# Designs tried in a protein design run: peptides against a protein of PDB entry 8BZL. Part 36

Target 1, 228 residues: chain A of PDB entry 8BZL
Amino acid sequence: SYDRAITVFSPDGHLFQVEYAQEAVKKGSTAVGVRGRDIVVLGVEKKSVAKLQDERTVRKICALDDNVCMAFAGLTADARIVINRARVECQSHRLTVEDPVTVEYITRYIASLKQRYTQSNGRRPFGISALIVGFDFDGTPRLYQTDPSGTYHAWKANAIGRGAKSVREFLEKNYTDEAIETDDLTIKLVIKALLEVVQSGGKNIELAVMRRDQSLKILNPEEIEKYV
Target 2, 242 residues: chain B of PDB entry 8BZL
Amino acid sequence: SRRYDSRTTIFSPEGRLYQVEYAMEAIGHAGTCLGILANDGVLLAAERRNIHKLLDEVFFSEKIYKLNEDMACSVAGITSDANVLTNELRLIAQRYLLQYQEPIPCEQLVTALCDIKQAYTQFGGKRPFGVSLLYIGWDKHYGFQLYQSDPSGNYGGWKATCIGNNSAAAVSMLKQDYKEGEMTLKSALALAIKVLNKTMDVSKLSAEKVEIATLTRENGKTVIRVLKQKEVEQLIKKHEEE

## One batch from the design tools (peptide; made by RFdiffusion4, then SolubleMPNN)

Design b1_p10_3_s1 (from b1_p10_3, 6 letters changed)
Fold by OpenDDE base, seed 5:
Parts: C-alpha cells; sequence; structure tokens
Structure b1_p10_3_s1 (fold): chain B 228 residues (1-228), chain C 242 residues (1-242), chain A 10 residues (1-10)
C-alpha cells in the first residue's frame, strides 16, 4: 500500500522524500548561527507579517531549555512538533540524569527523531532544518545543524533557509578568530551575514544571543541598530 | 506532478504539500467567516448557506460553536471534518479543566488542535482536514484573543481576519478599515456587516444568512452570545443607511 | 492562493 511506503529508495539510491523535504526548507526564511568565544548568536530573517497579525505568535527562534535554543527553516507546524519533543526530552534528561542536556545530546535526539520519520512506514520526513545553539555544562559554546534526513554536524557558523548559500559563502570568507574575538564582534558578524540576503537593514532581522551562564536574550530593534 | 497530489500527503519536488494546499482550496469554496478583535470584546461573523425550509430544526448557529465558557470558534470547510475538530476542541478543553482546575489558555487549546492537524499531514493513511478555524476567546494571560488555524496545523493570532469564500478580499477590506487601538465591539460589528455585504455571494445581505457571535466580559465572567436575527437585521439596516 | 494569511513556511 502506498500509505506504508512513503519514503523509499529510488533506483538511483535517492530518498526523494528527504530531498524534497530539503526543498521545503529552502522555502523558509534564512536563519544563521555563529559560535563565538563565549557567546552563541542566532539571527533570522523576519518575514513580512500581515498588518493585522499578532507578532507574538510568530517565532522562528525558540528556547529548548535554559542552555539551548533553536532556529529553524521550513514547515512551521513540523517545527512545532520537533520543538515540543525536544523540550520534553530536555526536561526528562534533567529529571533522570540530573544535569541539563549537552547541545550535542539534544541535537542527536532531534536528528534521531527526524531519521525515524524517514524510515518509518506511514510517516513523511519533517520539512525542517534547525540550528541548535547553546552551552554545555562545562561552559563550552556549541552550534549544531540538523536537516530533514537526520544528519547533524557541529559548526563554527552555518545558515539554513532560502538565503543559506549566500550567507554561508559570506561566513566562509569572514569567520576568523578576530571576527569573533568579542561578543559584539560576533553579533556584528551575524548581522553582516544576514544583510547579504535581507533587504531593508536591521528592521527585518531578529537576533537572539546566549552568553555563558545567561538566558536567551532576544534583541530589540534598537539594540540591533547599534550593530548595523 | 499528478503523482504528488493524488496520494498520501507527501512532498512535491518543490517542497510543497499538495494535499494541504488542496484542502485549503476546499476551504476557499466554503462560506465566509470573519473574526474581529475589539478593545472590549471579540466577534465572529459567518455566512449561513444552508437555509432549507424543510429543515426540522432551525439551528441558531450552523458555523459558530461554543467550545467552553471562555472560547468559541467558527469553521470553514468540510462540515464532517469540522464536526470532528470542534468535538476534539471541547474534549481537550474539558480534559485540561479537569486536570488543572482552571480553564485552558486560549493559545494552548489552539495549539493542541493544530498538533492534531499537523499529524494528519504527516502520517500515512491520513488526509489533511479540509477545515480552517477562527477562534475567539478570553483568558487571564492575554485577554481577548482571535486566532486562525489551517489544515497544515499552522496558526496565528490576529486583530482581524477572514477565512472561506472571498477571504482575500475581506482581509483587504479589514486592513483598510480596521482602526488599531480604537476598535470597539460596536464598531467591529459594523465593520463585520460591511465586509460581509461586499464579500458574500448574495444579492442582498439578510439576517437569515448571517450568524454573529460576540464574546465579552461582564462582572468578571465571559459571556458568549449569538446575536438574534432582529439584532442582525438592525445592524444591516444601519449599514444600509450609511 | 486565497489563503495568504498563514505562511506555512518559516
Amino acid sequence: as target 1 above (228 residues)
Amino acid sequence: as target 2 above (242 residues)
Amino acid sequence: SMYRGLDRYE
């Protein structure tokens, strides 16, 4: 029955549904993540919100735990499911292991979840990629990316969504130890990277910052303008 | 391309979920539903299409459903799907109340249903619900609220919005006439009539073809009221005189 | 598309 074999191999060895899910990610607005020395920064392109829409209900950056946050690109409803599952796992880990999750751990969990949805009968892949940032309990800043296939890697900097290619090219050229020497420079790097694909400057950028032993902070437009 | 639109909800090569899009198309053919948030209340206005003289019971509300004491919704799309979802909303709200001894926050109820909708877009053997909903409610966290959800399981909060037939035109009108921060329930009602008069595929707007519900707070309690036909007639008359 | 109100992709 077709309803059982959603994700199958093509004759050429491709998982088309996974590849097509990656195309869904490309329809999402751009998100960028950068790991600094003692800071992790997420930046996202703000989509034009309808005039009558409440902005509080549109969030592309969310906290998974006190020490971990995530930005995503792709299907919003799919992302909500992944976020909720990840949050539950973070709490469960705290309860059972008595320590917060490492960024790698929660990334692996999310990746495993995604992978299962590429192999389980009657399930389609998640149409999302995620940038997961945070601090391990030892104070080490981390950045991970995961895609619809369930593949994940650690990064110094990366981007997802429609403008990811351009942003990555920028980061490859401009990410240096000097560029991330301070928190402010790291934030500036993220903004500059996003400006490669975002029109109309800082008004269309949302930034989230997590510093060592601090909670996730979403910068207001005035704070962002200081870095532009 | 036909392979991706006729089977279980799967991604197209372009990353589209055609079954979800087709469900939304079905909603576009449904009667118009409006939601407007005011400072002192929130309202739903819906087109009533099934006026059959041979119906044994005149349902006071065909498209507007009370969910709990603090929330109501309107539906656009497949009636049978709508019945399932509205029932589920009531169950979710009741279970929450029993568990926590307080009413479910509005957004949480919306999210719970949206997770169900999303599941029907991801799991095999299921089709998306052919229904969009407008939710009105009050809670202690955010006060009066208006939400919209679609077959994908996505949702958003709104000051004013529309689903169903001619929804795009209605939204455009709402954007033009909605006065942020100055919207009273009275003004919202007038706006609803104005928009419906222009967007409904009827020769003349009549009270029998329009359902309106208001949600207000009186003496610390939420009051959900479906307007009587006479009240709707007065609103229509007032609009015609202007 | 008449349903422009909710963007499914973010």
Scores: peptide ipSAE 0.205, ipTM 0.665, DockQ to the pose 0.672
Fold by OpenDDE base, seed 2:
Structure b1_p10_3_s1 (fold): chain B 228 residues (1-228), chain C 242 residues (1-242), chain A 10 residues (1-10)
Amino acid sequence: as target 1 above (228 residues)
Amino acid sequence: as target 2 above (242 residues)
Amino acid sequence: SMYRGLDRYE
């Protein structure tokens, strides 16, 4: 028989499996999200791809729906499960409620899923954090972050992964109304933030942009270099 | 590494549920929440620890949750667990309203959640919720009410109580200063500030670190109000002048 | 002061 009690409290009130899952997140490459006035931007550190590996199979940014996208840090296999579940929920919501999900709704769904895996027989926590960005139907840009415990909050800007601390420190100093006054400035802010931890300039950055009433756009390297 | 009982729904040889006790220990790491019942209202006061510049200010309160028009709660413990439980409370309250066309009595809502908590200590190899709650409310049966529940599914009504960090010390202070039958909401607010000032591990109490909600009755309707930062500042100032 | 992340406890 398998051990049914994977995530349990320690005597001092810690859920070690959740904490260890958070450590797994810290092993992931850095992702950053910034909410602008009429734009949301995700940036990720590109992982070195092994020789003969198809780069398309290594993605840290994915669409959940037309109006929502997500970047993650942590266990790739775990992320795939969460992404698929979220996509199904987004479609289900459109069918049932006849409107796309709000960014908060889908974040809460993902958070609830993660929380359940911290309180279920024979299940370990998901080893991922996620930055979820998008637009609500009213045109409001949103940024949320969730972690392995299932906690989530709305952010103006945030980062996850191994370089998150440095990136957050940069954002705390540089995120101002002036810094996000335009779409271009917002994109520039994300790139500058990532450059705190990413070596070799814009070549090692992947950037996704979603503007109001527009689809997710992944910038090509030439477009990124324009902002460097 | 510290050895501990990892079984979630089993008694120890001494008759203890260690996972429940450990869940309660987790709550001790959370920010302080206190509740005070007055003659003309009830209040919750909670320590705010998550003050970050990059947080999106979309919510008015971090630790105090409106459950329905007549009830609110504060939480101490694991945030994700708290979110699940507060959502469940809202659902229970709404289902009751739809079924009976009247608000759920306060104690009944508390009991319903406590049954859920208890089930997680007895069934299915699930861990207990690492959350304690304070409930404030009004109903036609008992008027203004204050309840506390813990991971075991146990609950009780209180005149004043505290959960989270330094709760024992806070309760002691409340016992000393609470005057039964003479407590006004105004005096309760002052008492809350006094207790928080002594129990919070801060050099100086500031309004940014304290959330306060009051529940009162006006014109036959319940009013739940989260105090503005300026109001909390004024309360702190008054305390410092005494 | 350096960013400490979100507190897991409320």
Scores: peptide ipSAE 0.035, ipTM 0.545, DockQ to the pose 0.034
Fold by OpenDDE base, seed 3:
Structure b1_p10_3_s1 (fold): chain B 228 residues (1-228), chain C 242 residues (1-242), chain A 10 residues (1-10)
Amino acid sequence: as target 1 above (228 residues)
Amino acid sequence: as target 2 above (242 residues)
Amino acid sequence: SMYRGLDRYE
């Protein structure tokens, strides 16, 4: 019964609140991440912004630091909390360790935060999954995924949100060394993957690209259309 | 005390936070609040429902609150919750001013409160606030701004929007009549009256039932002004003549 | 949802 106010084990060993939080994630728009050779790409399904809404305030992809960005699926308000904490940690790490975080480090931090919210008294899990991409200081591109449970893994490519299954199936078939041989091909792969679930082509896709030794770039619609 | 700690907003099997949804439902029964962004200002217009003759102080603004010199908000929902949140907004703004010796940027104030709202949806022993807010403000970063937030802690920027009773209908009307890039404060005021006239469940719109505040810039300073009843009457009259 | 404007899920 979801009537339990805390995350507890069921008799069969399930954490229902965590599972239900995962259902919340599935209500989110699709996000996809792909690690290329010298590029990481995040793509998200762009929900139609309501007429009269300021598009500036609708962002599914955010920078955590200069070398790390994140896309999420699930509860927007929950995501904001996670993002803010992650940003603080990134800055703190720079100050204390004198190096930017590794993508794995910040993912682990986020994962630990999420895990605590599955075990702490009087807290519900975060209703978000995240794709975290970036470059380590050594220039290695990384992609991680984390879910409401606090579990995280490294991926070559992955997807989260409502269309994640279809996107993952596409990626499983089409992610090859040849498909990511160039930055442009990697971007094309992400677009093609999203097109499995997104209607109306490139107009409903937002893409963020981080290349080696470069800052995060959000592609404009015209740039996206060049890859379609 | 422990029993309350055991109760928290939890996910349904479908991944829904019903307490948040129920809070939003409560807001749907509240008086209508409109916000409209113009090129030369931003306004809030709110339905005034509690006109009690025995009220000692004619609350100039039942639903519109000045937050600081550069921001105001309107509230739809539970009054007691609204009072807590508006007070918190003021405190956040003052703390920021004290710490940084400059006014808090509009979006930062909104997000700060939204983080609090979110917390009340995640931590045990707490229920969501039964309040949605419209924020109007000016800052040096983005100029005139209009924001909306809900019990979930989510927010968004808007050119025009509505919360409370008949908000969906109001938004539809705003979408039809709002002219992007050409909206003056004067036209925005007229639009506000038009929409309120159609969305308020009253036989005749009267100035006593409507609160309007405008936020403008004069001589490099933000001016927040609540329209006088006579001014509102004139707006209503003008609308009736069209 | 009565609130057409704010999508709670992204």
Scores: peptide ipSAE 0.304, ipTM 0.747, DockQ to the pose 0.637

Design b1_p10_3_s1 (from b1_p10_3, 6 letters changed)
Fold by OpenDDE base, seed 4:
Structure b1_p10_3_s1 (fold): chain B 228 residues (1-228), chain C 242 residues (1-242), chain A 10 residues (1-10)
Amino acid sequence: as target 1 above (228 residues)
Amino acid sequence: as target 2 above (242 residues)
Amino acid sequence: SMYRGLDRYE
């Protein structure tokens, strides 16, 4: 069966393992990214943390470097591997090039890593998509999305995970220059987008904000409620 | 091009890794292991199934392993896999100590092993480890800690959790009885006995069938202690009197 | 998820 071969094309030209990895992504909770004028915002659906689980160990948003962060959807263990590789590359780049990575650079690195895992018979694809946001050295905000195939694109706004379709539809309708005119409006847009799929309001949303020349800030629940 | 065996863990059409799930299912039939975090310590309690009178070496701990001076773990699943992983944990911890001249932080040790586990789910010719682990430890960063890891390479921190046989029922009981912020090691021990008594498929809980280890801090040092059989008997007796 | 402990998908 072509569906069981890691690197074999189907008669119709599909890589089934990549497609199936994309299905794994859909099992993940929703993440949304929005690029504002001078801000990038990541929002994620808080998965109901099991009672007695330490919330510290459940992170869907992570920093790759001081100027780059990412959210992912899909296999948590796979994500950790990608994150670690990306972090190492960010540090390596600083050492060798003496500048932080551009958001595009690190995205391309991650994408290339993923792609390699689709072409080797000895490796299965990564079961994750990622939203990568940050600022280039020149202060330009960036948002990229990667999928299990290793494809990547720049976006104004995008979503991944279970509710990604609904969130994207919302963003397509509501992402305007006016909607991102201010940092607060941009944050509000992300929250509204997530509320399309998140039940029980703002309590189940995690937001991370990165402003130009500032570090990643994770908003507390009280701060989130201010925007709801 | 090394023809990696077609038996690589692959995605199902619905995006599932069945080999990982099957490994987890196998763990569900292993002996029960509990972990409980308290304010003044952390404990592991494990079911001891292999009580063979003819065993020459009375391994005081069949399922609980000291990893270093600050960490211990319990295992549920395939014994051979467990031995490999526990040895690897010890090696990782020692290498870190040699390199940095300080003990490895608890979460870093857990993640290092989890990366290995994950690799065995992604690379060709390898099968997932059929083992889940509970980790207890202390470090200067987070104090007392309890972690759980599974064959997927995923892990999480817990206040209390269970792996192995009847783990779902045990977790349910822990959720009901665990008092956040008020858990002493003494109360944690009592809770462990209570949960094991209900979840172990035995008519009567006996000290010979239960291994308990505690991790505490004394005079700025971590102390890992396996409870003596008499101590466990006393805990069981106290439970029966309530 | 058969394994109710750790969510494998986030």
Scores: peptide ipSAE 0.336, ipTM 0.798, DockQ to the pose 0.551; fails the geometry check

Design b1_p10_3_s2 (from b1_p10_3, 4 letters changed)
Fold by OpenDDE base, seed 5:
Structure b1_p10_3_s2 (fold): chain B 228 residues (1-228), chain C 242 residues (1-242), chain A 10 residues (1-10)
Amino acid sequence: as target 1 above (228 residues)
Amino acid sequence: as target 2 above (242 residues)
Amino acid sequence: SMARLLDPYE
């Protein structure tokens, strides 16, 4: 039927709509995440900031709760839906369980949401991947990645979006215990990784850091330039 | 692939949502609407295409809608879709006011509608709304604001922007002439006339073909005013003299 | 173009 979106298996076992949603992710701005020892860092390419556009309204990194934030690649409007649902779940969890969510918990929630949209009649998959970072209540830093299929994994470092391949290759070569020994080194690693695909440094990068027992901090361009 | 543009909104092999893109193309053929943010106010200027002498009621505003006491919007695209969305905006704003006993923040109203738009791009049996909107407003958090939203449910804040026919050319002109931090409402009005004169698909700009609304603050209250035809005539005349 | 600035994929 042409009047409904249906994700079905091909004869060779492929879910085409999921694969095509992954292609939508590849068209998105690049995002990178790195887990340090006592810090998590997210960096995103700022390609869509134009003259006369208010930078305040262009956010690729957002807080889900006090202890969790995420970056995404792909359809911005789809991301808002996921973010809103995740925020509600975080608050609900605090009310019902009386503790903040673990990073894994909220990742699993998001993953489950995405998965449902791959199996429900009349729905298309979400065209987004997400990097979800934060701290568990025990103080452990975490990094997770989700894709349109609803799969998720824990990572030391990862990247999503149009430049993800190059960024991942950089991270695979340069992510070492020495490279993340300090918070500053971890931040520097993220910036260097993102600069593999982004030109003009601090003007085209959104960078956020979360330290243990601290709220999400978005770095200003001047702060970013100190690490370049 | 034609297979993916004729069905409900689904992904193409390249990850494109063709129905959303086609909706955006449709808006490109609609009448021009522009918004300009100034230090002391914000304005909407829109092309008025339906000038029929036989209309029983003089519609003061064809494309500009008051949403609440602090916000207004302009629409480009399918009129019926626009009516549905503007009504929804009013309902959202009213429900918020009733629930929280304060006006809805501007960006929150925009995002609420954008989530609805997004839903119409994701659920089967639905088509995207063929409408883009410009929003002007004031709130205590960010002061005067200008937003743009499209059929995808995406939105952004702007100092100045344009939707509809010849929007790309209009944006280019705005980029050239907009002076950040120095824009008065008076200057913004002049700029609006200048841009419309060049971008509207008309032989000559006339007051009957232009709608302008301003949003200002007076004595701690928001004032939304649609300019009278005589006022618009004066603006056009002034532009012609320059 | 404005359509490009509001690219739904970004």
Scores: peptide ipSAE 0.045, ipTM 0.637, DockQ to the pose 0.624
Fold by OpenDDE base, seed 2:
Structure b1_p10_3_s2 (fold): chain B 228 residues (1-228), chain C 242 residues (1-242), chain A 10 residues (1-10)
Amino acid sequence: as target 1 above (228 residues)
Amino acid sequence: as target 2 above (242 residues)
Amino acid sequence: SMARLLDPYE
């Protein structure tokens, strides 16, 4: 192993490699997450699939377990590593504890993994932020966000990636109890939020919903258009 | 800043991994490789740059490698890196076969290697692999498949794509001429020759400078065949007559 | 423009 410190403190106390990894996140496609009353919704800016590319191999939202899913912004290959590690942990938890992970638990696991890569010799930070949503075993919907530093927080709604600022501003203004009163309204809120930064309407949005005691559902374009 | 592009793979202030980008740029200068998915098969066509005058017959594959009974790949980039990665692919495939008593699904093999590539972009003292790969294969889940992977560890499935020298131009031609749902292996071969004829830096395309492999299904078995020089000559001749 | 696959940041 190469025993070299990559992420070090600057004279003014900054971890520049972590900050620069956050810049990599800002280059990623926009993702938004919203926690409703009995639903969690992830939306991602869908870049047009290149002609002749197989669309099935282009996914920005993935399941970590039956009760947890994740969207990310930043380096795709880095994300795959994190996703795989998280999936293994989810399965391990089910085997050892005999219960699915809480959304907070798996978020903390991912956060810890990221943090280690900011402090270990010969490793650079992960260039990704993640929105992690799902349901705890008690049926409580959860939304967490984590960044390259390994910090994480719970949110009602949040966004990451290129258009995150605009999306967050929209959510700050429009996230109300009334706006999430129903599943449909919650979905509509996510779509409206993404439309702040996504061009050409609903055809450029990937949307996933998870309801209580239901598996992750990826909406097709027709289903999305009815909310536009 | 030059300090971020001349050292171990680290983030620039703008969040870029320059060593990965430079590896991709280097591959752009390598020999052209293209892949085309058809209804009844999938093919790889690659430029052969190393020609030995003392060879009696040129039937070896410089850039196309059989990985297992159901998959093959072509490589563009640093030869030594390619050898390491192709060997690793074979090992991964064999380990899977031993463990599960069935061939590894195509995409799983691709992702396994991509994870290795990614690691070489994240761990200190390592440089990215200077190699892009095209994968052709068949499995019971998705049938005939074509994948592309790059030094970053990213990958994607394709109906047709190209890596190496003049890949952008090749992709443009493929976009224009590829007819989804109507592509036969025969038509794919013709398209491959057409694209190579336009993208290779040669006055006239010759069989000695082109390697072509096809993957088909016959009697419920995958058949991977590297075309003989005479067969390639016939394809070129047919193209010239049109 | 780099092909989508060649953009490691997406």
Scores: peptide ipSAE 0.044, ipTM 0.642, DockQ to the pose 0.549
Fold by OpenDDE base, seed 3:
Structure b1_p10_3_s2 (fold): chain B 228 residues (1-228), chain C 242 residues (1-242), chain A 10 residues (1-10)
Amino acid sequence: as target 1 above (228 residues)
Amino acid sequence: as target 2 above (242 residues)
Amino acid sequence: SMARLLDPYE
């Protein structure tokens, strides 16, 4: 039926709608995440904001809670739905368990949500991948990635979106203990990684930093330029 | 490729939602709607295409709708879809007011509708709404605001923007003439007329073909006013004299 | 034209 979005297995065992959703992710702006020693950093390719557009409404990095933030690649509207549900869950968890969520917990929640949309009749998969970073209550920095299928894994560093392949290749070569020895070096690593795919330097990068026991900080362009 | 074009809520092999894109294409053929944010107010200007003398009801506004005391919107696209969405906006705003005993913040109203739009792109048995909206409003959080939303459920804030027919050209003109930080409502009105005059496929701009609404603050209250035809005529005349 | 202003994939 044309009226129903159905994710079904192909004869070869493929979930085409999930794979196609992954293609949607590849059309999205590049996002990169890096876990440092005591810092997590998210960087996103910022397409030139239209001259008359309010920059306030153009955010690719969002907080899920005080200790967790997320970047995504793919369908922005889909991402908003996921973000909203994740935020509700974070608050609910605080109320019911009396502790903030672990980064793994909220990632698993998001992953489960995505997975359900791959199996539910009448729903298409979410066209987003997400990088979820933050700190557990014990102060451990975490980085997770999830994709449209609902799979998730922990990473030291990763990238999603259009330039993800190039960024990942860069990170594979340059992510060392020395490269993340300090917060500043970790930030520099993210910027350098993004510069592999982003033209015109710091003006086209959005960068968010979360340090241990600190709130999410979005760096302004001037601050980013200091690291270039 | 055609198999995915006809299905409402599935990804193409390339990861595209063609039904959403087609909805956006349909909007490109709709009447032009402009929004301009000024320091002392915000306005909507819309092309009125349906000027039928046999209309039983004097539609004071075909394209501009009051949502609540603090917000209005203009629509480009399928009229029936627009009616549904504008009604939903009013309901959302009213429910919020009843629940919280304060007006809904502008962005929250926009996002609430955008979530509905998104749902119609993700759930089976539904098609995307063939409507883009411009929202103008005031709230205590951000003051005067202008938003744009599309069939995908995406939205953004703007200083000035355009939807519908010749929107790209209109946006280009707005970029050229919009003076950031110095825009008065008066200058915004003049700019709106200028842009509409060039973007509307009419030989001469007439007041009967243009709807303009302004949102201002007077004595701590939001005032939404649809300009009278005579006022619009004066604006057009002034433009022609320049 | 609208798709360029508000790309749903970004």
Scores: peptide ipSAE 0.151, ipTM 0.733, DockQ to the pose 0.668; fails the geometry check

Design b1_p10_3_s2 (from b1_p10_3, 4 letters changed)
Fold by OpenDDE base, seed 4:
Structure b1_p10_3_s2 (fold): chain B 228 residues (1-228), chain C 242 residues (1-242), chain A 10 residues (1-10)
Amino acid sequence: as target 1 above (228 residues)
Amino acid sequence: as target 2 above (242 residues)
Amino acid sequence: SMARLLDPYE
């Protein structure tokens, strides 16, 4: 059966393993990204950390470099591999080109990596989608998304994971120039978007903010509650 | 739908990796392993199932392995897989030490192995390792640490956790009885005995069926010690008196 | 279903 083979087209032209990997992404916790004027914001659904679990080890938002961070939905172990590869590439780029990567560059790298895993009989696709945000060297905020297929696009705002549809619908309605006029409004937009699918408010949201020429900041629950 | 579970390293139509899930299920039937983090140390407690009278006294615990001077692990699952992974952990730790002239941080060792586990879930011709591990360790970055990893290559840090047979019940008990911020190694040992006594469904817990290792810091050095049978007996006795 | 401590999909 074609749906059981890795990297094989079905008679109707489907890559089932890629499609099934996308289904794995839909099982993941929801992540949202929004590009503001001078800010990029990532938010993720924080499932109730199991009692006795160390919260430090449950982070779904990771820095790739000083100017780039990533949120993902899907297989956590797969994500770790992608993150590690991306980090190495970011460092390599700094050494060889003497400048940090652009957000587009590192996204393309990740996308290419994913694509290669869809075209080898010895490999299954990565079961992750990623939202990649950051600032280019010129100070331009960027948001990209990549899927298991290796496809990537630039976005103003987007969402991935189990609640992505609802969050995207919210963003389509509410993302306006006015809604992102300030950093605070942009943050508020992300929180409101996540609240469409996350119950119990700020306690179940992880939020990361990157401002121009600033490092990634993960907001604490108290800071998040100020925006709710 | 049943045909998708027969192949390794593929997604089901629903986006599930059944071979990974089945490996995790298999581990649920393995001997129980507990880990508990305390303020002054960390411990592993494991069920010893192979009590063969003819077994020569193995110096090291059947299920608890020293990885380096600062870390140990316990395994639940396929023994042969466990042996491969524990050896790999030791090699990774040694290579790091040689390269950087300092011990590998605990989480880095865990992640290195988890990357290997993940690879066995993604590359064709390989099956997932049928093993979950508990890691205990100390490093200068985070102090005493407890980690759990599974066949998927996922891992997490824990204050207390359990893998293997009746792990769900054990975790429930740990959640109930673990006192955050007040856990001493002594209290942790008592808790381990309590949980094992319930988890192993035995009328009387025998010291012969339990392996316990503690990791502490003494004079700026990590000390990993496997408790003697007599010490375990004393812990069991204390539990029975309460 | 045995309570899985670690969800590979999260």
Scores: peptide ipSAE 0.131, ipTM 0.766, DockQ to the pose 0.682; fails the geometry check

